# Peptides against a protein of PDB entry 4GMN: the designs that were tried, part 206

Target 1, 375 residues: chain A of PDB entry 4GMN
Amino acid sequence: RYANITLLALVTLASIGTDFQETLVKGNQGSRESPISAADEEWNGFDDADGDAMDVDQKSSSGEDQEEDYEEIDVKEDDEDDDDDSITSEMQADMERVVGADGTDDGDLEDLPTLRELIQTAVPQLIRLSNLPIDSDESLTIQSHALSALNNISWTISCLEFANGENANIHNAWYPTAKKIWRKTILPILEADSADLKLATQVTSLAWAVARVLHGETPTDGNPHRKFISLYHSSKQQAGGNSNSIEEPEDPFQGLGVKCIGVVGSLAHDPAPIEVNREVGVFLVTLLRQSNNVPPAEIVEALNQLFDIYGDEELACDKEVFWKDGFLKHLEEFLPKMRTLTKGIDKRTQPELRTRADEALLNLGRFVQYKKKHA

## One batch from the design tools (peptide; made by RFdiffusion4, then SolubleMPNN)

Design b2_p22_3_s3 (from b2_p22_3, 14 letters changed)
Fold by OpenDDE base, seed 5:
Parts: C-alpha cells; sequence; structure tokens
Structure b2_p22_3_s3 (fold): chain B 375 residues (1-375), chain A 22 residues (1-22)
C-alpha cells in the first residue's frame, strides 16, 4: 500500500517533468518562427560540365501496373480523450513564465512556485529514494522510478537557456541541486559497478541531463568521464555476445552509446581540466575514425559534441587539444565518410536520424572551413 | 570580420525524457 502510493507519486513527478519539456519545446518553436530569411544565396555550384557519360541503351521492360486496391481500413479514431489533467494550470503558468522570462531577476523562485517546490522539496526526496539500500524488487522499482523522475526534471531544466544570464534565478536554484544529484545519486550508482544495463542506461540519461547544465563545472572527482567511456565500450562488447536484445530503443538517439557520448561531451566543456577535455576529445575523434562499426546516431552525437567543445577559439582547449592533437585533419578526413553515411540513411524509415545527420554533415563542412580560416 | 563560429542551425532535439508509463 505505501509502496504503491510512493510509485504513483514517482510516476506523477516523472510525467510532470515530461509535460514541462513538451511545453518548453512548443514554446521555443513558436519563438523560432522568426523567419530565418532563407538567404538562399544561390551558391551557384561548380558547373562540372565535361562528364561524357556514355549512352547505355537499357531497354524498356513494360511492367504491368497492377492497381492493388488498398481497402481503406477505416481506423476508428477512438477519441479516448484521456484528459490527463496531470498538468495543473499552475504548472502551465510557471512554464509560460519560464519561456517568457527576461532573465532580469537574481531573485528566489518566488514567481515560479511549482518549479521551486520541484527543486527544493521533490528532488531532495528523489535523491533520498534513489539511495535506498536495494534489498527487494520493490526497492529496485522505487529506485528506478526515482531515477526516472530525476531524469525528467533534469532534462526539462536542461532545455532552458542559461547563456547571457537568461533564467539566472532558475540556474542559481538548480546548480547546487544538480551537483547534489551528481554526487549523491549518479556517482554512487556508477561506483557500484553493477552489470545492470537498465540501471546504467537510467543513470547515464540522468548524468547527461545534469551535465548539460553543469558542463565542465561537473564534479571531476573519481574521473567520471572515464567511467562513461568504459561503460560505452562495455555496452558494445555485451551487444555483440548476448542475443538478449535489450530492445534497441525505437529511437536511435535513446541508445546507451549516444547517452555515454552526450555525458562525456558535456563534461569536456570549459572549465573542464585540459586532461579531461583531451581524453574525451580523443575518444570522440576515435569514434569518427572507426565509424564503419559505429551506429549513425552515435556519430551524429559525437560530431555535435565536438562542435560544442571546440567551437570557441578563445578557450584553452582549442590551442592545447584541438590544434595540438591535430583534430582538424581527422574531421576533414571524416567529411567524405559522413556524406556516405548520411546518404545511406533512408528518409522514409528513419526521418529524424536522416535530418540530424544532414545537419551534422552541414555543420561538419562549416566547422572544417571555419577552423581552416583560423589555422 | 572574424567569422563567428558556425552556429548550430537548431538546438538538437535532445534526448526525450523517459515517459514512465504505469
Amino acid sequence: as target 1 above (375 residues)
Amino acid sequence: MAMAPPKKPVPLELDKPVKVTL
């Protein structure tokens, strides 16, 4: 009875975290309909005129059009209006206020009472529940749900803009809590060296969400980047041996490999120690070099992390790692492989993966050109 | 004019939070 009430409360907190993210994504899409003026500057491609491609007369085989009469299966949309009234009007008002907040108030979350209670009241209890001794299937279930709730809340907060002092009040409230999640929830689970890949996936997702806000200010005690790199390699070795398909997540970006890349990439940002940055940068560049054996989603994430880590030339990691370790050469050598990889993704079966790969390819070309001008 | 670093065209659609279904 108490367990079921606790599980229901944990599910409700996880749902709230998800619904907040969906609201933030929708709010950010509405603000991005500022027309990117397609300055379709027609980059007049090089007219490579001269390719005398021989006229191979392949004969017309008239294949008969069999009109297969597709019977319209009238799928009755049972409008189960599951009015999941899970989002209170107060939570919607808090989200609208967060999306619209000109970051002018260093104040307490006085204007964001729901978010304040999530950070100050709920998260400390979730941290406590995630640290309970695992002595039963019930305690394992409570830990899993507490991790899911922490994940959803942390992901939602990680979707807020904190650059230029935006949302500074939320950042200031979240920052000590994020460090507490890292030290009290993430590190103890990573140090327990559990063979449970489900738990490892949950803690890695949470670690990514937390590290996306803390960046290089994420606590470096115990070299967590090496633990996630080791987890990445261990996950690849297990996938090759046990036909216990961990059901490859329907979303290729939900894979443990992508999550490991996202964590270590986030950990390598300034002001991370140069040695941490180097170990991560070498790991990411090594994935590109071995790309024939790496899932496309992991390549997309690895590229995106490399662009974020090394996009600023004023950072110490640009000189001490990017240029010193010759990363530009590896990115340039990878560009034709990325074109082949991206073209090999079917737009019909994997539209999101194809879109993100097309974007990563475009950004790789721009990034290589940028770095060549600043060499 | 120093070309600004290439802006990512879209903030990556990030890992969607795990929906905990009952």
Scores: peptide ipSAE 0.030, ipTM 0.640, DockQ to the pose 0.054
Fold by OpenDDE base, seed 3:
Structure b2_p22_3_s3 (fold): chain B 375 residues (1-375), chain A 22 residues (1-22)
Amino acid sequence: as target 1 above (375 residues)
Amino acid sequence: MAMAPPKKPVPLELDKPVKVTL
């Protein structure tokens, strides 16, 4: 009885975290649809000319008029008002405040009661539940659901803009909690060295969401970047040996390899120690050099992380790692391989992977040109 | 109840405008 109530509460918290993310994504898309004023540039028609005749004749044949009486199936549009009763009016109002806050509201978390209760009340309980001794299938189920709820909440918060002092109230409330998730949930699970790839995927997803907010200020105790690099390599060895290929997630960007790259990339941002940045940068550049044996989604993520880490020439990592370790040459040598890789992705079967690969290829060309001008 | 898969990280559009100094 108590277990079922706890599991229901964990599923509900995971749903809330997901629904918040959808609303934030929709709100950020709606604010970018400023109507591009259709400047009526009269594209004068290209008049081009004459081309000729060919007449091909083919002739046959007679087949019969079977009037099949299509019974008009009156598909009653049952307007199933899927009243997605999942979102409370308070949650919706909090989402609307976070999305609609023009960056002038020095709003306290007092104005975001649902988000406040998620951060201050729910997350501390989820951290506790994710750290239960695993002694039963019930405790394992509770841990998995607690990790999923923490993941969804952390991902949602990581989709907020925090640059230029935006959402500073939310950032200031989340930052100590994110460090607590890292130290109390993520590190202990990584240190347990479990062969459970499902648990590893859950904790790595959570670690990426947390590291997307903390960046180089993520706690460096125990060298977590090396643990995620080791997990990346271990996951590749296990996938190659068992004909029980864990069904590759339908989404190539949900793979453990992509998540490991996303974590270590995020950990390598300024103000990360130069040694951490170097080890991650060398790992990412090594993936590009070995790209023939690396999934395209991992290459896309590794490129994006390299652009984010080394996009700023004022950072110490630009001089001490990017230029010193000759990363530009490796990116230039990879550019023709990336063109081949991107062209090899079928746009019909993998449209998103193709789009993100086309973007990463475009950005790689721009990034290489930028770095060559600033050499 | 299938837990919804962890939704994709929204790609941070690298809207760092390379300041094309005109």
Scores: peptide ipSAE 0.024, ipTM 0.613, DockQ to the pose 0.060; fails the geometry check
Fold by OpenDDE base, seed 1:
Structure b2_p22_3_s3 (fold): chain B 375 residues (1-375), chain A 22 residues (1-22)
Amino acid sequence: as target 1 above (375 residues)
Amino acid sequence: MAMAPPKKPVPLELDKPVKVTL
């Protein structure tokens, strides 16, 4: 009985996260019907300046309040100060930076009560439920549903624009919670080294959603980028040995390989440590070099991540990694391969993959031209 | 005005609500 109620609540939270996401995506698609005129405009890099204001048309449906008297379960916060002496001085300084000492209400979600309750009330419970000891099929089911709910909420929030101080209130409210999801949910599951590819896929999807907001500010403790690179390679070794057990996802972009690339790409953005950026950049460029054995969707994602990481010449990673490690040569040598790969995708059977590959090919051409002018 | 790169469609992994048959 309690487990069924918990599972229903988790499915409901996951559905709310999905429905909110669909609403945000539909709102953002309505603003973007400007036809891409193929004008030879000089690409000057990725300036984050496109603040697409989400017009949230709140259609007020007046539903009648039935006050069901929820008995306030006074959950005593037993602050079990588990003195986990493992908090590095860098982790503590990162926590102190999240606790901005200026009591400017920059995290106030007064105007967004549903989002506030999702972040402040629901997510902490989902983190707790994702960390249950796995002692039964029921606890594994609860963990999976808690991860799905966290995934959908995190993906929804990651679709908001935060560039140029847009949605700063949401960003500031989400940021500490996103770090908590990373530290308390994602890292422990990655460290448990479970042979469960389903769980690994769920946690990697969640990690990508979280890392799309935190970028290079994602905690580097335990070298998570190396764990996801290892998971990428392990997933390929398992697929090569048993042709019968990994149903390729119906959507090529939902593959564990794509998710691993998305995570490590996001982790490598500024202000990531240059060594983290280098290891990820070398991994991504190596996928392009080995493209004959890499799924097209993973190539599209790897290109996309390389453009976002190295699109700005003012960043330390441009000089210290991109130019120093000679990435331009590898991208230029990959252009003819990308043209062949893209042309090999059947528009009739895989229209989305073909569209995204055509876009990635266009952007690769522009990127190589840009970097050659700024050499 | 530099044309901003087309914002990449992120594949939203919407976990389809598994109808938990009670």
Scores: peptide ipSAE 0.023, ipTM 0.605, DockQ to the pose 0.069
Fold by OpenDDE base, seed 4:
Structure b2_p22_3_s3 (fold): chain B 375 residues (1-375), chain A 22 residues (1-22)
Amino acid sequence: as target 1 above (375 residues)
Amino acid sequence: MAMAPPKKPVPLELDKPVKVTL
């Protein structure tokens, strides 16, 4: 009983985090669509097509009247279904406020009660559940569900705009909680050095979502960037050895390799320690040098991370790492390889991968030109 | 109930052009 209730609550919290994400995506799409007047598409009602009732006849058999008086147990279905619609309406209203807030209204988190309860009440419990001792398949299931709920919530929050002081209330509420997720959930799992690739994929996805908000302010205790780099390499060795297809996720961007790159890239942003930035930058540039053996999605992610880390010339990492370690030369030498890689992606079978590769190629050309002008 | 798969990290369409402050 308690296990099933806990699992249901974890599924619900993961769904909530997902539905918030959908609402954010719809809201961000709606801001790009200038209102093309919804011409009233009159919902033409169901035409009652005349079902010609064929008359088939026959016969006959007279089996006997056993009057078994079954007492109709009036099972009152307690319609407990009314509570789900209420929560969904409040969640939608909170997300409409977050998306519709032109980033000048530092709306109080008091105006976002559902998001407040997710951050302040739900997430601390999810952190607790993710840290339970694993002593049973039930405790492993609870941990996996708690990690998935934390992942969905953290990803959704990481999709909010926090630049220029936008959503500062949400950022300020999330920031200490994100650090708590990192220290209490992510680090202990990474320190346990589990051979469980499923758990590693879950914790790496969560780590990426958290690191997308914390960036270089992510706690550097225990050198987590090295653990994710090690996990990247270990994942490649296992994929090469066991033809037991861990089914490569249908989405190339959901691979453990991409997630590792996304985490370490995010960890390397200013104000990360220059040593952390250097180790990550060298890792990312090394992937580009080895690109013939690297999945295209990992190359796209590695490029995006390099642009985000080294896009600002005023940052210490630009002088102390990018220029000092000669990254521009490696990026320039990679341009013709990226053109070949991008052209090799079939637009029909992998449209998203092709689009993101075309964008990354365009940005690589621009970035190289920029850095050459500012050399 | 199957847990909803963790949806795609929405790529932030970093439609933020890299503000290469030219």
Scores: peptide ipSAE 0.029, ipTM 0.627, DockQ to the pose 0.057

Design b2_p22_3_s4 (from b2_p22_3, 16 letters changed)
Fold by OpenDDE base, seed 2:
Structure b2_p22_3_s4 (fold): chain B 375 residues (1-375), chain A 22 residues (1-22)
Amino acid sequence: as target 1 above (375 residues)
Amino acid sequence: MPMPAPAKPLPLELDKPVKVTL
């Protein structure tokens, strides 16, 4: 009885975390669809007049009507209106306030009651539940559901813009909580040396969501970047040895390898210790060098992380790692490989992977050009 | 000067709440 109520509450909190993200994404799309008023810049056409009339002959080829009777397969769109009425009007109103906050309203978390209760009331309980002694399958299930709820809440918050002081109230409320998740939930699970790849995937997903907000301010105690690098390598060794297909997630970006790259990349951002940055940067560049044996999604993520880490020439890591360790040469040598990799992805079967690879290829070209100009 | 920000990767799909069939 108590366990089932706890599990239901954890599923509900995980749902609320997901629905909150969907509402945020929809709200941010609606604000971007503000029509760019086509400012009619009158392009004054250059008048040059030379009108040579080439007479192209009308060859009338009368090709015959083959009526191919395409049977109209009446695909009943079962509009399963899954009216997932789970989005409360209060949650929607909180999201509309977060999206509609012009940077002039120092909106207190008082105006965001749902988000406040998630951060202040729910998350501390989820941290407690994720740290219960595992003594039964029931306690393992509670831990897994608590991790999923923490993951969903943390991902949703990580989708907010915090650049330039945007959402500073939310950032300030979340930041100490994110550090608490890291120290109380993530680190203890990483120290437990569990061979459970499901648990490792859940904790790595949560770690990525948390690290996307904390960046280089993520607690460095116990060198967590090395643990995620080790987990990356261990996951590759297990996939090669056991023909028990751990079903690779249908989404190539949900793979443990991608999640490990995302975590370590986020951990390496300024103000990360330069040695942490170096170890991560060398890991990421090594993936590009070994790209023949690396999934395309991991290459895309490794590139994006490299751009984010080394995109600013004013950061100490630019001089002390990027230039000193010769990363530009490796990125240049990878350009033709990335073109081949991207072209090898079928747009029909893997449209998202192809789009993200095309973007990463474009950004790689721009990044290499930028770094060459600023050498 | 920072490089123009790369296209932000789409958020990961959240761990879909396990439909606990009660």
Scores: peptide ipSAE 0.021, ipTM 0.635, DockQ to the pose 0.069
Fold by OpenDDE base, seed 5:
Structure b2_p22_3_s4 (fold): chain B 375 residues (1-375), chain A 22 residues (1-22)
Amino acid sequence: as target 1 above (375 residues)
Amino acid sequence: MPMPAPAKPLPLELDKPVKVTL
């Protein structure tokens, strides 16, 4: 009875975290109608006029068009209006304020009462529940749901813009809590070295969400980047041996490999120690060199992380790692492989993966050109 | 000048709350 009430409360907190993210995404789509000015700069195509017309004789085989009469199965949408009014009007009002908040106040969430209660009241309890001794299937279930709720809240907050002092009040309230999640929830689970890939995936997802806000200010105690790199390699070794269907997540970006890349990439940002940055940068560049055996989604994530880490020439990691370790050469050598990889993704069966690969390919070309100009 | 920031990563679909079948 108490367990079921606790589980229901944890599911509700996880749902609240998800619903907030959907609202933030919708709000950010409305603000992204800044026209990407199609600077259709007509890049005048290189007129490679050497058309050696090999006349391949197209033998016309007239295959008969069998019109298969697709019977319209009238799927009655039973509009079960499950008005799961889970989103309170107060939560919607808090989200509208977060999307519209010009940063006026230092660390006070007075205007964001729901978000304040999530950070100040709920998260400390979730951290406590995620650290309970595991002695039963019930305690495992409570831990899993507490991790899911922490994941959802942390991901939602990680979707806020904190650049240029935006949302500074939320950042200031979240930052000490994010460090507490890292030290009290993430590190103890990573150090326990459990063979549970489900738990490892949950903690890695949470670690990515937290690291997307803390970046290089994430606590380096115990070299967590090496733990996630080790987890990445261990996950690949297990996938090769056990055809036990860990159902590959329907979304290729939800894979443990992608999550590991996202965490270590986020950990490598300034002001991360140069040695942490180097170890991560070498790991990411090594994935590109080994791309024939790496899932496309992991390549896309590894590229995005490399752009984010090394996109600023004023950072110490640009000189001390990117240029010193010769990363530009590896990126340039990868460009033709990325074109082949991207073209091999079917737009019909994997539209998101194809779109993100096309974007990563475009950004790789731009990044290589940028770095060549600043050499 | 920093490179223009890559397109913000699409928010990952959160792990959908496990529908606790009551």
Scores: peptide ipSAE 0.022, ipTM 0.629, DockQ to the pose 0.070
Fold by OpenDDE base, seed 3:
Structure b2_p22_3_s4 (fold): chain B 375 residues (1-375), chain A 22 residues (1-22)
Amino acid sequence: as target 1 above (375 residues)
Amino acid sequence: MPMPAPAKPLPLELDKPVKVTL
């Protein structure tokens, strides 16, 4: 009875985390659809007239039209108002405030009561539940649900803009909690060296969400970047040996390999130690060199991480790693391979993967040109 | 109840305009 109530609460917290993310994504898309007023440029049509010819004549025959009386099935659109009764009016109001916050509101976290309770009350309990001793199927289920709830909350918060002091109230509330998730949930699970790929995927997803906010300020205790690189390699060895194909997730960007790349990329941002940055940068560039044996989604993520890490020439990692280790040459040599890889993705069967690969290819061309100009 | 799908990584739109300091 208590277990079922706990699991229901964990499912609800995970739902709130997802629904809040979807609303933030929709809100950020809606703000970018400022209607580009179609300036009526009258494109005067090209008048070219030419005229010929052929008349081909073919003839017959008189098949009887049986008027089959199509009974117009009056499909009553039952407007099932899917009143997703999952979102409270307070949650919706908090979501609307976060989406509608022009960066002028010095909004106290007091104005975000649901988000406040998620960070201050729910997350500390989720951290506790994710750290339970695994002694039963019930404790394993509770841990998995607690990790999923932490993942969804952490992902949602990681989708907020924190640049230029935007959402500083949320950032300041989340930052110590994110460090606590890292030290109390992520590191202990990662150190337990479990052969459970499901648990590894859950903790790596959570680690990526947390590291997207903490970046190079993520706690370096125990060299977590090396553990995620090791996990990446171990996951590839297991997938190659067992004919139990772990069903490749329908979304190629939900794979453990992509998540490992996302974590280590995020960990390598300034102010990360140059040694950490170098080890991650070498790992990412090595994936590009081995691209024939790497899933396209992992290549896309590895490129995006390389652009984010090395996009700023003022950072110490640009001089001490990017230029010193000759990364530009590897990116230039990879550009024709990326064109081939991207063209090999079917737009009909994998539209998202193709779009993100086309973007990563475009950005690779721009990035190589930028770095050549600043050499 | 099925657990909700793990939140998707948003594409970081790398439309950070390269600060062309002219």
Scores: peptide ipSAE 0.030, ipTM 0.628, DockQ to the pose 0.069; fails the geometry check
Fold by OpenDDE base, seed 4:
Structure b2_p22_3_s4 (fold): chain B 375 residues (1-375), chain A 22 residues (1-22)
Amino acid sequence: as target 1 above (375 residues)
Amino acid sequence: MPMPAPAKPLPLELDKPVKVTL
């Protein structure tokens, strides 16, 4: 009895999460000024328009090296339960201080009471339900439904535009909750190293939705990018062994491989640690080099992630990874392969995959030209 | 010409449980 009520509630929350997309998309269509037909603007990368160049006059004050003597403090491991809530409060206060120049963008969802209740009331319960001890088929079903509800809510929110301060109230309300989903739901499931591909697909879908908002600000603890890269490789090994029972999703973009690429790509955006960016960038470029045996949807996703990660030349990852590791050469060498791959996709049977591949091919040509101009 | 934004994936619907008529 209680299980069936809980499952019905979880399905209802998942349905509300999807149905809410239609309402949020209708709200956000009001702020899309028609893309100005700048037919003639060269692609100049991803300029963050908010680069008000504060000319910080580098007064080189030569501070003298005081050698402070490191007394070896015998750190008693007092198991202070580091209430991870304190670090979130300081980061939230720093975010409030950075956003607090325009004192109207408190994460107050007064105008969005349903979204507020989803974020503030439903999501914390879904996190709790996703962390239940798995001791029965009932608890496993509850976890799966909680993850699906979190997925639908997170994907709906991740479909909003947050560039240029758009929907900042939603962003600010979601951001701490997204970090909580990451730390309390995604990481524990990834650390449990479960051989359950269904659970892995659910958590990876959720991780992608969350990472599409948090980007490089996604917590890097425990190197989750390596876990998703490992999961990508493991999924390929299992698909080769048991050709009989995992129906490839009818949508090529719903595959676990695409989801892994989407997660690790999102995790590698600035301000991600340069080592994380490098490992992901090398992984993505390696997929392009090995593309003969990689599904076209994964190639499309890997290209889009590479454009989004390395589209800005001002970012540290451009110099320290893209140029240093010679990614341009690999992208240029991949152009003729991408043309062949895209032409091999039947427009009649896979119209979406073909459209996205045609776009990714166009973007690859533009990106290579841009990077050659800025070399 | 600006690059076209990649097509964003849509939320995955949870399969509505078949109405268990109680």
Scores: peptide ipSAE 0.024, ipTM 0.612, DockQ to the pose 0.103

